# Peptides against a protein of PDB entry 3PBP, part 28

Target 1, 203 residues: chain A of PDB entry 3PBP
Amino acid sequence: LNEKDLNLILNKSLVMYESLDSTTDVIVKRNVIKQLQFVSKLHENWNSRFGKVDIQKEYRLAKVQGPFTINPFPGELYDYTATNIATILIDNGQNEIVCVSFDDGSLILLFKDLEMSMSWDVDNYVYNNSLVLIERVKLQREIKSLITLPEQLGKLYVISDNIIQQVNFMSWASTLSKCINESDLNPLAGLKFESKLEDIATI
Target 2, 203 residues: chain A of PDB entry 3PBP as posed
Amino acid sequence: LNEKDLNLILNKSLVMYESLDSTTDVIVKRNVIKQLQFVSKLHENWNSRFGKVDIQKEYRLAKVQGPFTINPFPGELYDYTATNIATILIDNGQNEIVCVSFDDGSLILLFKDLEMSMSWDVDNYVYNNSLVLIERVKLQREIKSLITLPEQLGKLYVISDNIIQQVNFMSWASTLSKSINESDLNPLAGLKFESKLEDIATI

## One batch from the design tools (peptide; aimed at target 1 P72 I134 F193)

Design b2_p13_4_s1 (made by RFdiffusion4, then SolubleMPNN; from b2_p13_4, 4 letters changed)
Fold by OpenDDE base, seed 1:
Structure b2_p13_4_s1 (fold): chain B 203 residues (1-203), chain A 13 residues (1-13)
Amino acid sequence: as target 1 above (203 residues)
Amino acid sequence: MENILKAVGNKIK
């Protein structure tokens, strides 16, 4: 976490707070308010020189985000178990793809369109938890690990039995990034969501 | 495609 990241989180938290209205669920309101309070205090106490923050005990008790929903969920994966998760940056503007692997050797690439706050008061907090399926990549291997490199946008490294493979989705992610950043959906028309799979090394 | 378009639309606003 750096100052830039903190500012981004603060901005997201403010936007979430400002989105609250009379129709918003009470639990959502409480969580969003708590989120804003946490991030605001974090920002206030941030020492950019040393990267230090004093976090009160109450905020260290935040629950893990989730569960998430995947839409559409591939029907054949109902019988399989998720094994790994990774988040991959697609640009310098903090747009990301979420990747989940399954024990059938599938990778699903997911897009998060909405921001979800941390859960503070309740277990299994569910708000803005939808992920959109972009692509399913079938590796037909036991996936042991998912590795990302911060300097390599839109690339995921998959470690399986005796091979490291690269999944490169910049063929479509660059267009996706452009659409988001330019607020224009037109470039998505006819876009093929097919990643490139390449063998990188043997283990 | 439709779901992706909707999702990106949500992200843009």
Scores: peptide ipSAE 0.295, ipTM 0.874, DockQ to the pose 0.851
OpenDDE base, seeds 2, 3, 4, 5: peptide ipSAE 0.272, 0.287, 0.282, 0.271; ipTM 0.866, 0.872, 0.870, 0.863

Design b2_p13_4_s2 (made by RFdiffusion4, then SolubleMPNN; from b2_p13_4, 4 letters changed)
Fold by OpenDDE base, seed 4:
Structure b2_p13_4_s2 (fold): chain B 203 residues (1-203), chain A 13 residues (1-13)
Amino acid sequence: as target 1 above (203 residues)
Amino acid sequence: MDNVLKAVENKIK
């Protein structure tokens, strides 16, 4: 996430807020308002260069609900189909990255914590939510499955026909985790979102 | 590395 991505999330949140009317479901209204408040606070603190974002406990208890949209969505992937999804823990505080594979061999790493994908109510209302694209990893192979290990934070194992590869994104995810947990966005400035790809085993 | 491979293999099987 960079300032541009945050601005995009904010703009989306604003558009959704402006679309609220008397016919809108009460749960949707509540979720949109809370999301807008959250993102607006993040945006304010991002601009202040030194701002600690005080994220209230209620925002940390939010759940991600589908259906999901990806933003920005890579134009090249419009013609391809999603094949697998995985959620990868980046810390012990249950911060997670969502990964989606496509039939072109791409992996999309997505962030859900700062997006409109949050349901703020216990009833887990299903609403169209946006996920923010962090990184696209191009493997250029058919992805058969995605595997995560609970003891392996920030690591995704990608299984193809002839190889198991590890995607390690802890280079940036550790910083992201810290930013979320401490409500300090400053370390995200200039952060390079580039995962390490390693061949683990041949099949 | 061996433990990861075993764990991954166990999930694949």
Scores: peptide ipSAE 0.025, ipTM 0.571, DockQ to the pose 0.018
OpenDDE base, seeds 1, 2, 3, 5: peptide ipSAE 0.023, 0.024, 0.023, 0.024; ipTM 0.609, 0.595, 0.598, 0.609; seed 1 fails the geometry check

Design b2_p13_4_s3 (made by RFdiffusion4, then SolubleMPNN; from b2_p13_4 with N6K K9G E13K)
Fold by OpenDDE base, seed 1:
Structure b2_p13_4_s3 (fold): chain B 203 residues (1-203), chain A 13 residues (1-13)
Amino acid sequence: as target 1 above (203 residues)
Amino acid sequence: MDNILKAVGNKIK
């Protein structure tokens, strides 16, 4: 996400908000409002924190195609601000996890159930761009950046003030990938969505 | 779990 992309998502979210009327489904209305709040907070953080941070080139590939809804959104995160976003591939196909960090030190791992089409055309608003919450990881530290490495599937590197940590979610993402690719939901039964957190380096 | 199953189901479909 660059500032331009964020502004675009914000503008789109605003247009969507303005399109809400009394006939709009309550769920849709609530989701649009939540998205707008989320993007607005992200934008505020972007302006305040990222105005000087060279977002590493890798963040340019995380086209978070909005509009998206997060279901369920953790209620306790409503008071916190999103700080970073990353997209992590889980296989050699197109399956990926979206990660969002918050200023409380939380990471949320999200699954895209549909291809997020960046439809900039108001008329082609697909209300179905849903992100599903898979896991919340609480790091209890200020997250400065999120890094993904090419060829490291299901791994996210979290940089804070004094430490680099790896979040490895291949314990469940491999099964998720298999389920998608084989069109079989059975392996998801009893699957624990618990990522492995490991300290990589002190800085 | 149910939301994840539904989401994956939607992706598979």
Scores: peptide ipSAE 0.325, ipTM 0.883, DockQ to the pose 0.520
OpenDDE base, seeds 2, 3, 4, 5: peptide ipSAE 0.316, 0.318, 0.318, 0.316; ipTM 0.882, 0.883, 0.880, 0.882

Design b2_p13_4_s4 (made by RFdiffusion4, then SolubleMPNN; from b2_p13_4, 5 letters changed)
Fold by OpenDDE base, seed 3:
Order: sequence, then C-alpha cells, then structure tokens
Structure b2_p13_4_s4 (fold): chain B 203 residues (1-203), chain A 13 residues (1-13)
Amino acid sequence: as target 1 above (203 residues)
Amino acid sequence: MENVLKAVENKIK
C-alpha cells in the first residue's frame, strides 16, 4: 500500500458514499458509511515516511464478504468445481479482471462492475456482489495454478501439467479500461471478447 | 513458483 493506492481507495469509498440515496437500504447505508469512515481514518493515519497505516481496533472487526454471483453463469460449469482464482490488473488505475479456473480446464474472466464495501455490522452482508462474465477460455487440461506478473497488464499465466500458457486479453481489456475510466460504454459496442492463448514454456 | 517466474521472465526477454 502506497499513498497513491490509499488515495484511490479513498476515492472509491467516496464514490460509494455519494451513490447513496433515499431509496438505499439502511443496512447498505451503514456499511458504506463505515467503509468511508474506515478509509478516511486510514488516510488520516497514513505515515508517508514508513509507508504504513495504523488501523483502529474498531475497524478490525469486519465481517466476511460474499457470497458472490456470476452473471451469466455458464450452464456447462454447474457440474464442475472452481480450482483457482486470480486478479489481473488491466491498467495502472487498479481496474482488474477476476479469473476463476475450473476442474474441466475452463477459465472464466470476470469483471466487477459495481463497487463493493466491506461488511461491518452484520454477518452475510450481500450488496453489489455480482461479477459479470466476459469470456470463457477452454484449455481442456488440468489447471494447477494461476500466476500474474505485476508488470504485465492483462496477462494471466496458466500452469498445467508441464506447460505454462499465457492468456492475453489486452485486445479487449484496454478498451474496457478506457470505458471505465472515461465512463463511456460506447467503445464496447461491437468489441470482440476473445483472448489470445500462447504456449510460453515447458516445465 | 520462483522457477516458474524465472522461466517466464527468460522467455519474455
């Protein structure tokens, strides 16, 4: 965590707070407010010299987030089990894709389109828990692990058997990043969500 | 894991 990251988290928490209105559920309001309070206190207690933040004890009592939903969920995957999860940055603004592997050799690439707060007051807090399915990649092999490299945006490395494969989704992720950052979805019209799969190494 | 990262780095260079 650095100062830039902390500022970004603060801005995200502020955006969540600003999204609250008279129709928002009271439980949601409480959680979002507490989220903003937490991040604001983190920002206040930021020590730039040490790159550290002191967290007050009251905010260490956060509850478990989830469950999450995937929309649409591929019907073919109902009979299979998720095996690995990874997050892949698509830009320097902390926009990311969530990747989940399944024991059939499938990879699903997911996007969190709604900002989510931590759960503070209640167990099983469920709000903005949807993930959007962007792409399914079928490898037809056992996926042992997922690896990301911080310096490589929009790339996922898949380890299966004795091979490392790269999934490169920057063909569409760069456009998605732009859409998010500019709040303009027009460039997504007609965009093909097809990642490139390439063999990288044998291990 | 470290060996895998090195293998990836060596192939990308």
Scores: peptide ipSAE 0.023, ipTM 0.629, DockQ to the pose 0.020
OpenDDE base, seeds 1, 2, 4, 5: peptide ipSAE 0.021, 0.021, 0.021, 0.005; ipTM 0.632, 0.629, 0.566, 0.338; seeds 1, 2, 5 fail the geometry check

Design b2_p13_5 (made by RFdiffusion4)
Pose (drawn by RFdiffusion4):
Structure b2_p13_5 (pose): chain A 203 residues (1-203), chain P 13 residues (1-13)
Amino acid sequence: as target 2 above (203 residues)
Amino acid sequence: SVITDAVKNKIDN
């Protein structure tokens, strides 16, 4: 955990602690407070020279959150099954897109709009487990796998049956991160959220 | 739009 990232989760934790009011669900309040306490303890034991911190076994037992809401979910896909999930980096600030494969050779590019709180005990804990659909890409080929190269932002390799295709969504993803970082929604108006699809090779 | 609202939510958070 480098210094930049350590401070990022600390500040996110502080923003949520402040975001607490009385209507806030008791279980959620508990987790937000626990998150702040935990992230603070990490900050106290962080070894700056190695950029690492030890984590006790107690804090590593966590229960799953979900299911995430996928809004708006495409109606056609109720007849199909999800195949793969990939994560694609948009910028240098941990901003990402979640990608999911389906039986129909389709791809949904998702964005997480709500900040999750950490949770350890709570069963079936859902809260800000929210994803939003940005785009859908139908390749009409059998998608065997998804691959990413850390060196290339906003690009995803999709291995179909005899083709390796590259879905390139930096056309809109670059603007998306700018507005997130500049807190200005206007550049999104009019942007067509269409990814450049490109055949890389025959396999 | 849904996307604008989602981005707004991200900024708020």

Design b2_p13_5_s1 (made by RFdiffusion4, then SolubleMPNN; from b2_p13_5, 6 letters changed)
Fold by OpenDDE base, seed 4:
Structure b2_p13_5_s1 (fold): chain B 203 residues (1-203), chain A 13 residues (1-13)
Amino acid sequence: as target 1 above (203 residues)
Amino acid sequence: SNIIKAVENKIKS
């Protein structure tokens, strides 16, 4: 996800929001507002000096709906604040994961809307979304920076006060890449979304 | 960037 792609997602979310009126179902309104708020905050902080992002509490009430194993937004993150954002390529076809760090030391790994099957679900109503949560990685460190290397697909480097850690999610991202490129999400069924952590160096 | 270069150096050390 780059700025252009994020703009597209934002515009889509805005169009959805603008379609709301006084007769729109309350559940639909809630889903659209949550989506817009989340994407808007990402957009606002995309090119910020520190990549800081705030996620509104309303977004945290959303549930990801899909035909495969996807983690809903962790309730534990409700009271925490996003601190950094990064995008990581998972293939040479420009498919990307969005990563957001939180001040509890968590990373959430996100992917753009999978239009074939993914949606928001609140109070049993399913609606379109723009980003879905795939994995939460708990580092339990104060995260200072997120770094990516163009030649290293599916790898995120997390810089803390005293250590650089690598998050490698190619164990599942390779399958995701194939699914997206082939427009077939079936291989995601039963896929374990668990990244590998490795200490790279001390600082 | 400078940070990326620093990380690369640490990774390669």
Scores: peptide ipSAE 0.022, ipTM 0.643, DockQ to the pose 0.019
OpenDDE base, seeds 1, 2, 3, 5: peptide ipSAE 0.020, 0.020, 0.020, 0.020; ipTM 0.616, 0.636, 0.614, 0.617

Design b2_p13_5_s2 (made by RFdiffusion4, then SolubleMPNN; from b2_p13_5, 6 letters changed)
Fold by OpenDDE base, seed 4:
Structure b2_p13_5_s2 (fold): chain B 203 residues (1-203), chain A 13 residues (1-13)
Amino acid sequence: as target 1 above (203 residues)
Amino acid sequence: SNIIEAVQKKIDS
């Protein structure tokens, strides 16, 4: 996936978000309930000091046709397993990015604020409710933990065996936040979705 | 830094 493709898909997804409506479909209702349970669990297990969230295994398995779909999903990740999940604030609690780590050392940054129902019924997949892939960061190391700090907007700390790295995506997240809050997609045109990676400490 | 200390504390816990 290239930046152009990612930008195009993101723009289309945001337009789609604006067109979302309610449905009486039983499967969708079930998915909404499961999603609410997921969010409730996130809040219950949130450590405000360290940004730690303990997620049950079922909710951490971010795979194709899982509880939620990822679009576009990197083909290279089809054979890998999600290991950690984190939610990162980009504008003081109004909008958030979801980050999922994989056992190949990849991080995927996903647009959470689409408010799309996840597909929790794996046996009866009928809806393509996908999270939008914004960026893939390839660390190529074993990821042990993901940490966020409440006062650090748009920053994710990745803990590996021997290093702490900061992923800073405010270069694009500030613009994204503005677009969401103002319901104006124009500033996304030409936006480069590339986060900055910095080594914070050796451990 | 305070961030490093906080993260290290988490690792050590």
Scores: peptide ipSAE 0.025, ipTM 0.479, DockQ to the pose 0.019
OpenDDE base, seeds 1, 2, 3, 5: peptide ipSAE 0.019, 0.000, 0.023, 0.021; ipTM 0.551, 0.302, 0.546, 0.561

Design b2_p13_5_s3 (made by RFdiffusion4, then SolubleMPNN; from b2_p13_5, 8 letters changed)
Fold by OpenDDE base, seed 4:
Structure b2_p13_5_s3 (fold): chain B 203 residues (1-203), chain A 13 residues (1-13)
Amino acid sequence: as target 1 above (203 residues)
Amino acid sequence: SNLIEAVRRKIES
């Protein structure tokens, strides 16, 4: 994921948000708003990193009415800010996981191999998020950087002030990769999405 | 990057 991709996602999210009206299904409305909230957090991070102008405040402050779900954006993270983003290869076919860190010390692992789309037909409702939440990892520390090594599939290195930690998600990513490559989601049934966290070094 | 190399060194240590 790069700036161009993020901008594309943001634009799509904004267009979807602007299309909401009184006739919009409540589930669709919630999903769009949640998506916009999520993307706005990413955009804030990106703007800080690259010196871009923030999106309009009104869009960033879009609120969801009712209970929050973990998809597309965890409710617990609503008040927190994205701090870093990285993409991690999970196979040699260039399938990737997107990781986003937050200032509460959380990491969210996301799947990006989906197109953002929405069917407004209530009888045929389909919501495809370009960033699908897979797992939340809580580190409870300030995250300075996210690093991936191309030769190490399914591994993310998290750098804090005094420690490097490895997040290894190949326990589930290998299955995910298989599902993607074979276009068969059946193996995901019953799969435990739990990554392994390991301290690598003190710095 | 320099940071990536630093991480590599730490992993290998």
Scores: peptide ipSAE 0.026, ipTM 0.653, DockQ to the pose 0.019
OpenDDE base, seeds 1, 2, 3, 5: peptide ipSAE 0.023, 0.025, 0.023, 0.023; ipTM 0.633, 0.651, 0.624, 0.633

Design b2_p13_5_s4 (made by RFdiffusion4, then SolubleMPNN; from b2_p13_5, 7 letters changed)
Fold by OpenDDE base, seed 4:
Structure b2_p13_5_s4 (fold): chain B 203 residues (1-203), chain A 13 residues (1-13)
Amino acid sequence: as target 1 above (203 residues)
Amino acid sequence: SNVIKAVENKIKS
């Protein structure tokens, strides 16, 4: 996700919201409203410089509670709340990883499976926002903010109380980037999705 | 924010 993509999603969400009427199914109404609320909040809190967004407690990137589906979703995280989201470029071709933090101190690294969109048919509404879980990093601390630097590919900076940590996932992201760009997933076979965590600074 | 700037400076140092 980038600001442009987020704006597109927001616009789509708004259009769908405006299309709701008394004849609309209650489940559809709920989903559209939740989607709009979530995207609107993302839009408000978007930091283009660092590619981060703060997530409100009411919004969870889960199949039931949020507009996005994470597959597979770690079962233990059902009891926790997403706190931050960031998108990190892994190459100059605009391939990106989505990172979501949780209040248990976990980071999940995600890749877009399907196009970030919503389908609206005359009779059906479907979320087309599927994210594939690549890695879970457990920091076991309160994550206050996520920061990414555009010039630093595959690196995420995590701000907690009194510490900044770097998550470097280029060990696998470089291969992923290649696979995407070449439309060949074979190199992913046997690849270990293990990021490197380093302390950067005390604050 | 000032916090973000401070963090950015720390990251870049």
Scores: peptide ipSAE 0.020, ipTM 0.623, DockQ to the pose 0.020
OpenDDE base, seeds 1, 2, 3, 5: peptide ipSAE 0.019, 0.019, 0.019, 0.018; ipTM 0.611, 0.621, 0.633, 0.602

Design b2_p13_6 (made by RFdiffusion4)
Pose (drawn by RFdiffusion4):
Parts: structure tokens; sequence; C-alpha cells
Structure b2_p13_6 (pose): chain A 203 residues (1-203), chain P 13 residues (1-13)
């Protein structure tokens, strides 16, 4: 955990602690407070020279959150099954797109709009477990796998049956991160959220 | 981010 990232989760934790009011669900309030306490303890034991911190076994037992809401979910895909999931970096600030494969050779590019709180005990904990559909890409090929190279932002390799295709969504993803970082939604108006699809090779 | 999400939901609805 480098200094930049350590401070990022601390500040996110502080923003949520302040975001607490009385209508806030009791279970959620508990987790937000626990998250702040935990992130604060990390900050106290963080070794700056190694950029690392030890984590006791107690804090590593966490229960799953979900299911995430995928909004708006495409109606056709109710007849199919999800195959793979991949994470693609948009910028240098941990902003990412979640990619999911389906039986119909389709791809949904998702965005997480709500900040999750950490949770350890709560069963079936859902809260800000929210994803939003940005785009859908139908390759009409059998998608065998998804691959990413950390060196290339906003690009995803999709291995179909005899093709390696590259879905390139920096056309709109670059603008998306700018608005997230500049807190200005206007550049999104009119942007067509279409990714450049490109055949890389025959396999 | 939440506002971007609202924008995208409205766009795709």
Amino acid sequence: as target 2 above (203 residues)
Amino acid sequence: REEVGNYLRELNS
C-alpha cells in the first residue's frame, strides 16, 4: 500500500463517516464506523519505507456482499449465462470498468457509481452494491476468455474461437475519467459510448 | 461518480 493509495482509502472513509445521518441503516452505520476504525489503524501501522502494512487474521474474514445491481440489465441476456469477468483500468486513480462475458457472445461494460463500505459479519449485505451499464458489445463469437495487459488502459483482449479481438473503449473512457476527476458532467453530453473493435490475429 | 451513474441510467433508459 503506497502513500497515495493509503490516503485515498482514508479520505474515502472519512467522506462516508461524515455522510452518516440518523435515517442511515443501523447495520450500515456500523460498517462505516468499522471501516474508518480499520483504515485508521492501518494508517497507524503503515510502514512508509516499505509501503506495506500487516493485517491481523481477524480483519481478513469477510462475508460476501451482493448481488450487485446491474442497471439497466439487457433483456436478451436473461436467456443466457455470464461467462467471465474482467477489470480494466481507465486512468491512474483506480477508476475502472467491470466487463462481463455471456453465452450469446455478448459483452457488457459496467461502471460502479456508488461507494461500497467494508463489511465482515453481515450476511447478504447489500449496500451501494451498484453497477451501471455503459455499453453492450455483441461479438457474435463464442467468447472463450478475457485478458488485460496492465500497460494499456481502457483496452481489453477477447479471445473468441479463432480470433483475438481488442475492444478499445478509451474513446469515451478517457473523457469519463476526466469528468470524474474534474467533477464536470457536461463532457459526457453527446459522447457516443461505442468501443473500437479490432481483430488482432487469427488463433 | 453517483451523478455519472444517474446520467448513464437516464441515457440508457

Design b2_p13_6_s1 (made by RFdiffusion4, then SolubleMPNN; from b2_p13_6, 9 letters changed)
Fold by OpenDDE base, seed 3:
Structure b2_p13_6_s1 (fold): chain B 203 residues (1-203), chain A 13 residues (1-13)
Amino acid sequence: as target 1 above (203 residues)
Amino acid sequence: KSKVGEFLLKKRS
């Protein structure tokens, strides 16, 4: 964990907090607030240049995140197992796409419509995290790894067998980013969610 | 984000 990572986590926690409204479930509110408090305290201690960051016992009671739901989940993938996961930035404002690979050689590109939240409830409350399916790409290869480059927005590199392939989804991700940032859904109408696949190198 | 997600979900369903 470095300062940059901590700032990112803090910003995410702030966004989660700002998303709370009068219709939000009380338990959800409590969890988000606790998370923000924890991260804020961590940030404070980091800025104070303490060599050791002390975490209060209250925050050590946090539970593992989950479950995660993918909607809709492709029916044909029910019999297959996820092999890799990656997150790809689509803009400089922290919007990202999640990619999951499966052992059938498929990639699914997912949108996080909710920020990931930890469970901070002592009574073992579990927060459900949501992922929305955008696109499925069938490579029909054994996917060994997924690589992303921070300076290359909307690009995913897939390593399989002896080939590196690039999945470029900026054709739709740029529009998606704009819609998120401007809170305008109009540009999504008629948008095709089709990524471009290109062979990059043989290895 | 939630509204965007809802739209995307409806498009894929």
Scores: peptide ipSAE 0.261, ipTM 0.846, DockQ to the pose 0.880
OpenDDE base, seeds 1, 2, 4, 5: peptide ipSAE 0.239, 0.247, 0.235, 0.237; ipTM 0.819, 0.835, 0.823, 0.827

Design b2_p13_6_s2 (made by RFdiffusion4, then SolubleMPNN; from b2_p13_6, 8 letters changed)
Fold by OpenDDE base, seed 3:
Structure b2_p13_6_s2 (fold): chain B 203 residues (1-203), chain A 13 residues (1-13)
Amino acid sequence: as target 1 above (203 residues)
Amino acid sequence: KSEVGKFLLKKRS
């Protein structure tokens, strides 16, 4: 964890807080507020020189995040196991796509419609995190690793066997980013969610 | 983001 990462987490926590309204469940609201308080305190106690943060015992009562739901989950993947996960930035803000690979050689590209939240309730409240399926890419090969480059938006590098392949989804991700940032859904109508696959190198 | 997610979900369902 570095200062840049901490700032990112803080910003995400702020966004979560700002998303709260009168219709938000009281328990969810409480968890989001506690998370914001924790991250804010973490930021306050950050020592950039040593990369250290003092955490008060009060916030150590946090529970493990989960569960995570993927909607819709491809039926054919029920019999397979996830092997890798990566997050890909799609703009210079904080919008990202989550990619999960499976042992059948499939990639699923996912949209986070809710920010991840920890459970802060002493009574073991579990917050449900949501991921929306955008696209499935069938590679039909053993996926060893997923690599992303921060300077390359909307690009995922897949290492399998002796080949590196690039998945480029900026054809639709640029529009998606715009829709999120401008709060306008109109450009999503008729948008085709098809990524481009390209061989990059043999290894 | 939630509305975008809902839209995407509807498109895939």
Scores: peptide ipSAE 0.307, ipTM 0.862, DockQ to the pose 0.900
OpenDDE base, seeds 1, 2, 4, 5: peptide ipSAE 0.279, 0.286, 0.275, 0.278; ipTM 0.835, 0.851, 0.840, 0.844

Design b2_p13_6_s3 (made by RFdiffusion4, then SolubleMPNN; from b2_p13_6, 9 letters changed)
Fold by OpenDDE base, seed 2:
Structure b2_p13_6_s3 (fold): chain B 203 residues (1-203), chain A 13 residues (1-13)
Amino acid sequence: as target 1 above (203 residues)
Amino acid sequence: KSAVGEFLLKKRS
């Protein structure tokens, strides 16, 4: 198994988990959960063994995207180090939320103020990507990895030492998407930027 | 800065 294969299996397992409902056979549900737990544990072990590669890859992604300025940067995080970066789709267009994890166990959800063209070309280096802080989610855990599924809008899966958690921010991201697409700020009035955190599986 | 970005920035400042 390589990292790509492991991620594919993990993604498949997460998709299967989301397909579970109250009518799902108990045995099927148990098997899906066990599979998810197993894959998550493998992923954790993989990251622990090859974690420097993932960080480098994320740094490469961060470097490819240019220096990010986070505004406002939480003062509390000045003493902490970013550990993971993920991009989460919030609609069927191109609107995305950027998530950065820190070694204090917090997640920062960020709005991309400028259209991030993936500058695959060194010549198209976007030197100033402005990211606006939307929400800080304090998990108080060592975050091992961040997983997103393109078919699951506004959902982030956080893998820590002993648990997989889902961060669901569609409660506000749907409104944000509408505001972006329609260039109308009115729906943002009174909007609470509070994501839902759910424990999915214990590792 | 986009209008949305400016709004969010003001809200968080």
Scores: peptide ipSAE 0.393, ipTM 0.890, DockQ to the pose 0.591
OpenDDE base, seeds 1, 3, 4, 5: peptide ipSAE 0.388, 0.373, 0.373, 0.390; ipTM 0.884, 0.878, 0.866, 0.884; seed 3 fails the geometry check

Design b2_p13_6_s4 (made by RFdiffusion4, then SolubleMPNN; from b2_p13_6, 7 letters changed)
Fold by OpenDDE base, seed 2:
Structure b2_p13_6_s4 (fold): chain B 203 residues (1-203), chain A 13 residues (1-13)
Amino acid sequence: as target 1 above (203 residues)
Amino acid sequence: KSEVGKFLLERRS
């Protein structure tokens, strides 16, 4: 962890705090506030150049996020098991798509429509881990791994038994990115969410 | 982001 990373976390926490409103769940509010308090304290201690930072006991009880909710979850995938997960950047502003593979050879491309915070409640978990289904791609192969290259926006490489395939979703992700960044949904109207599949190499 | 998510969800409903 460096100063840059800390600043990023702080900024993100601040944005999340500012997003709280009357419709926000109490548990979500609590977690966001606790996170902001923790990060702020950490930032303060960092700036003071203290060699040791004391973390209150309550903050040490933070938990990993989960479970995630996928909406809608394809009914046919209830019979199958997720095998891999990857995140793909779609712009230089940290917008990303989540991809999950299943043992039926399917890929689902998902949108994170909510910002996430750590779970700071020992008795409860943060359940605002929302993932919205964008597209399902059926490869009909055993997916061994998913890889991404940071310099290649909107591209996912799928490794199966004998082939590496590229999933390119910039056809719609560029529009999605624009909509997110500009807070304008109009360009999404009529947009076809269909990725391009290309064979890259045979192995 | 939340509005985008709502849109994406609604298009399937």
Scores: peptide ipSAE 0.396, ipTM 0.888, DockQ to the pose 0.901
OpenDDE base, seeds 1, 3, 4, 5: peptide ipSAE 0.377, 0.348, 0.367, 0.382; ipTM 0.874, 0.861, 0.875, 0.885

Design b2_p13_7 (made by RFdiffusion4)
Pose (drawn by RFdiffusion4):
Structure b2_p13_7 (pose): chain A 203 residues (1-203), chain P 13 residues (1-13)
Amino acid sequence: as target 2 above (203 residues)
Amino acid sequence: SLSEVLIKSLEES
């Protein structure tokens, strides 16, 4: 955990602690407070020279959160099954797109709009487990796998049956991160959220 | 549209 990232989760933790009011669900309040306490303890034991911190076994037992809401979910896909999931980096600030494969050779590019809180005990804990659909890409080929190269932002390799295609969504993803970082939604108006599809090779 | 839903969700976030 480098210094930049350590401070990022600390500040996110502080923003949520402040975001607490009385209508806030008791279980959620507990987790937000626990998150702040935990992230603070990490900050106290962080070794700056190695950029690392030890984590006791107690804090590593966590229960799953979900299911995430996928909004708006495409109606056609209720007849199909999800195949793969991938994570694609958009910028240099941990901003990412979640990608999911389906039986119909389709791809949904998702964005997480709500900040999750950390949770260890709570069963079936859902809270800000929210994803939003940005785009859908139908390749009409059997998608065997998804691959990413850390060197290339906003690009995803999709291995179909005899083709390796590259879905390139930096056309809109670059603007998306700018608005997130500049807190200005205007550039999103009019932007067509269409990814450049490209055949890389025959396999 | 999807873009409207995205912008709305960002505002509400």

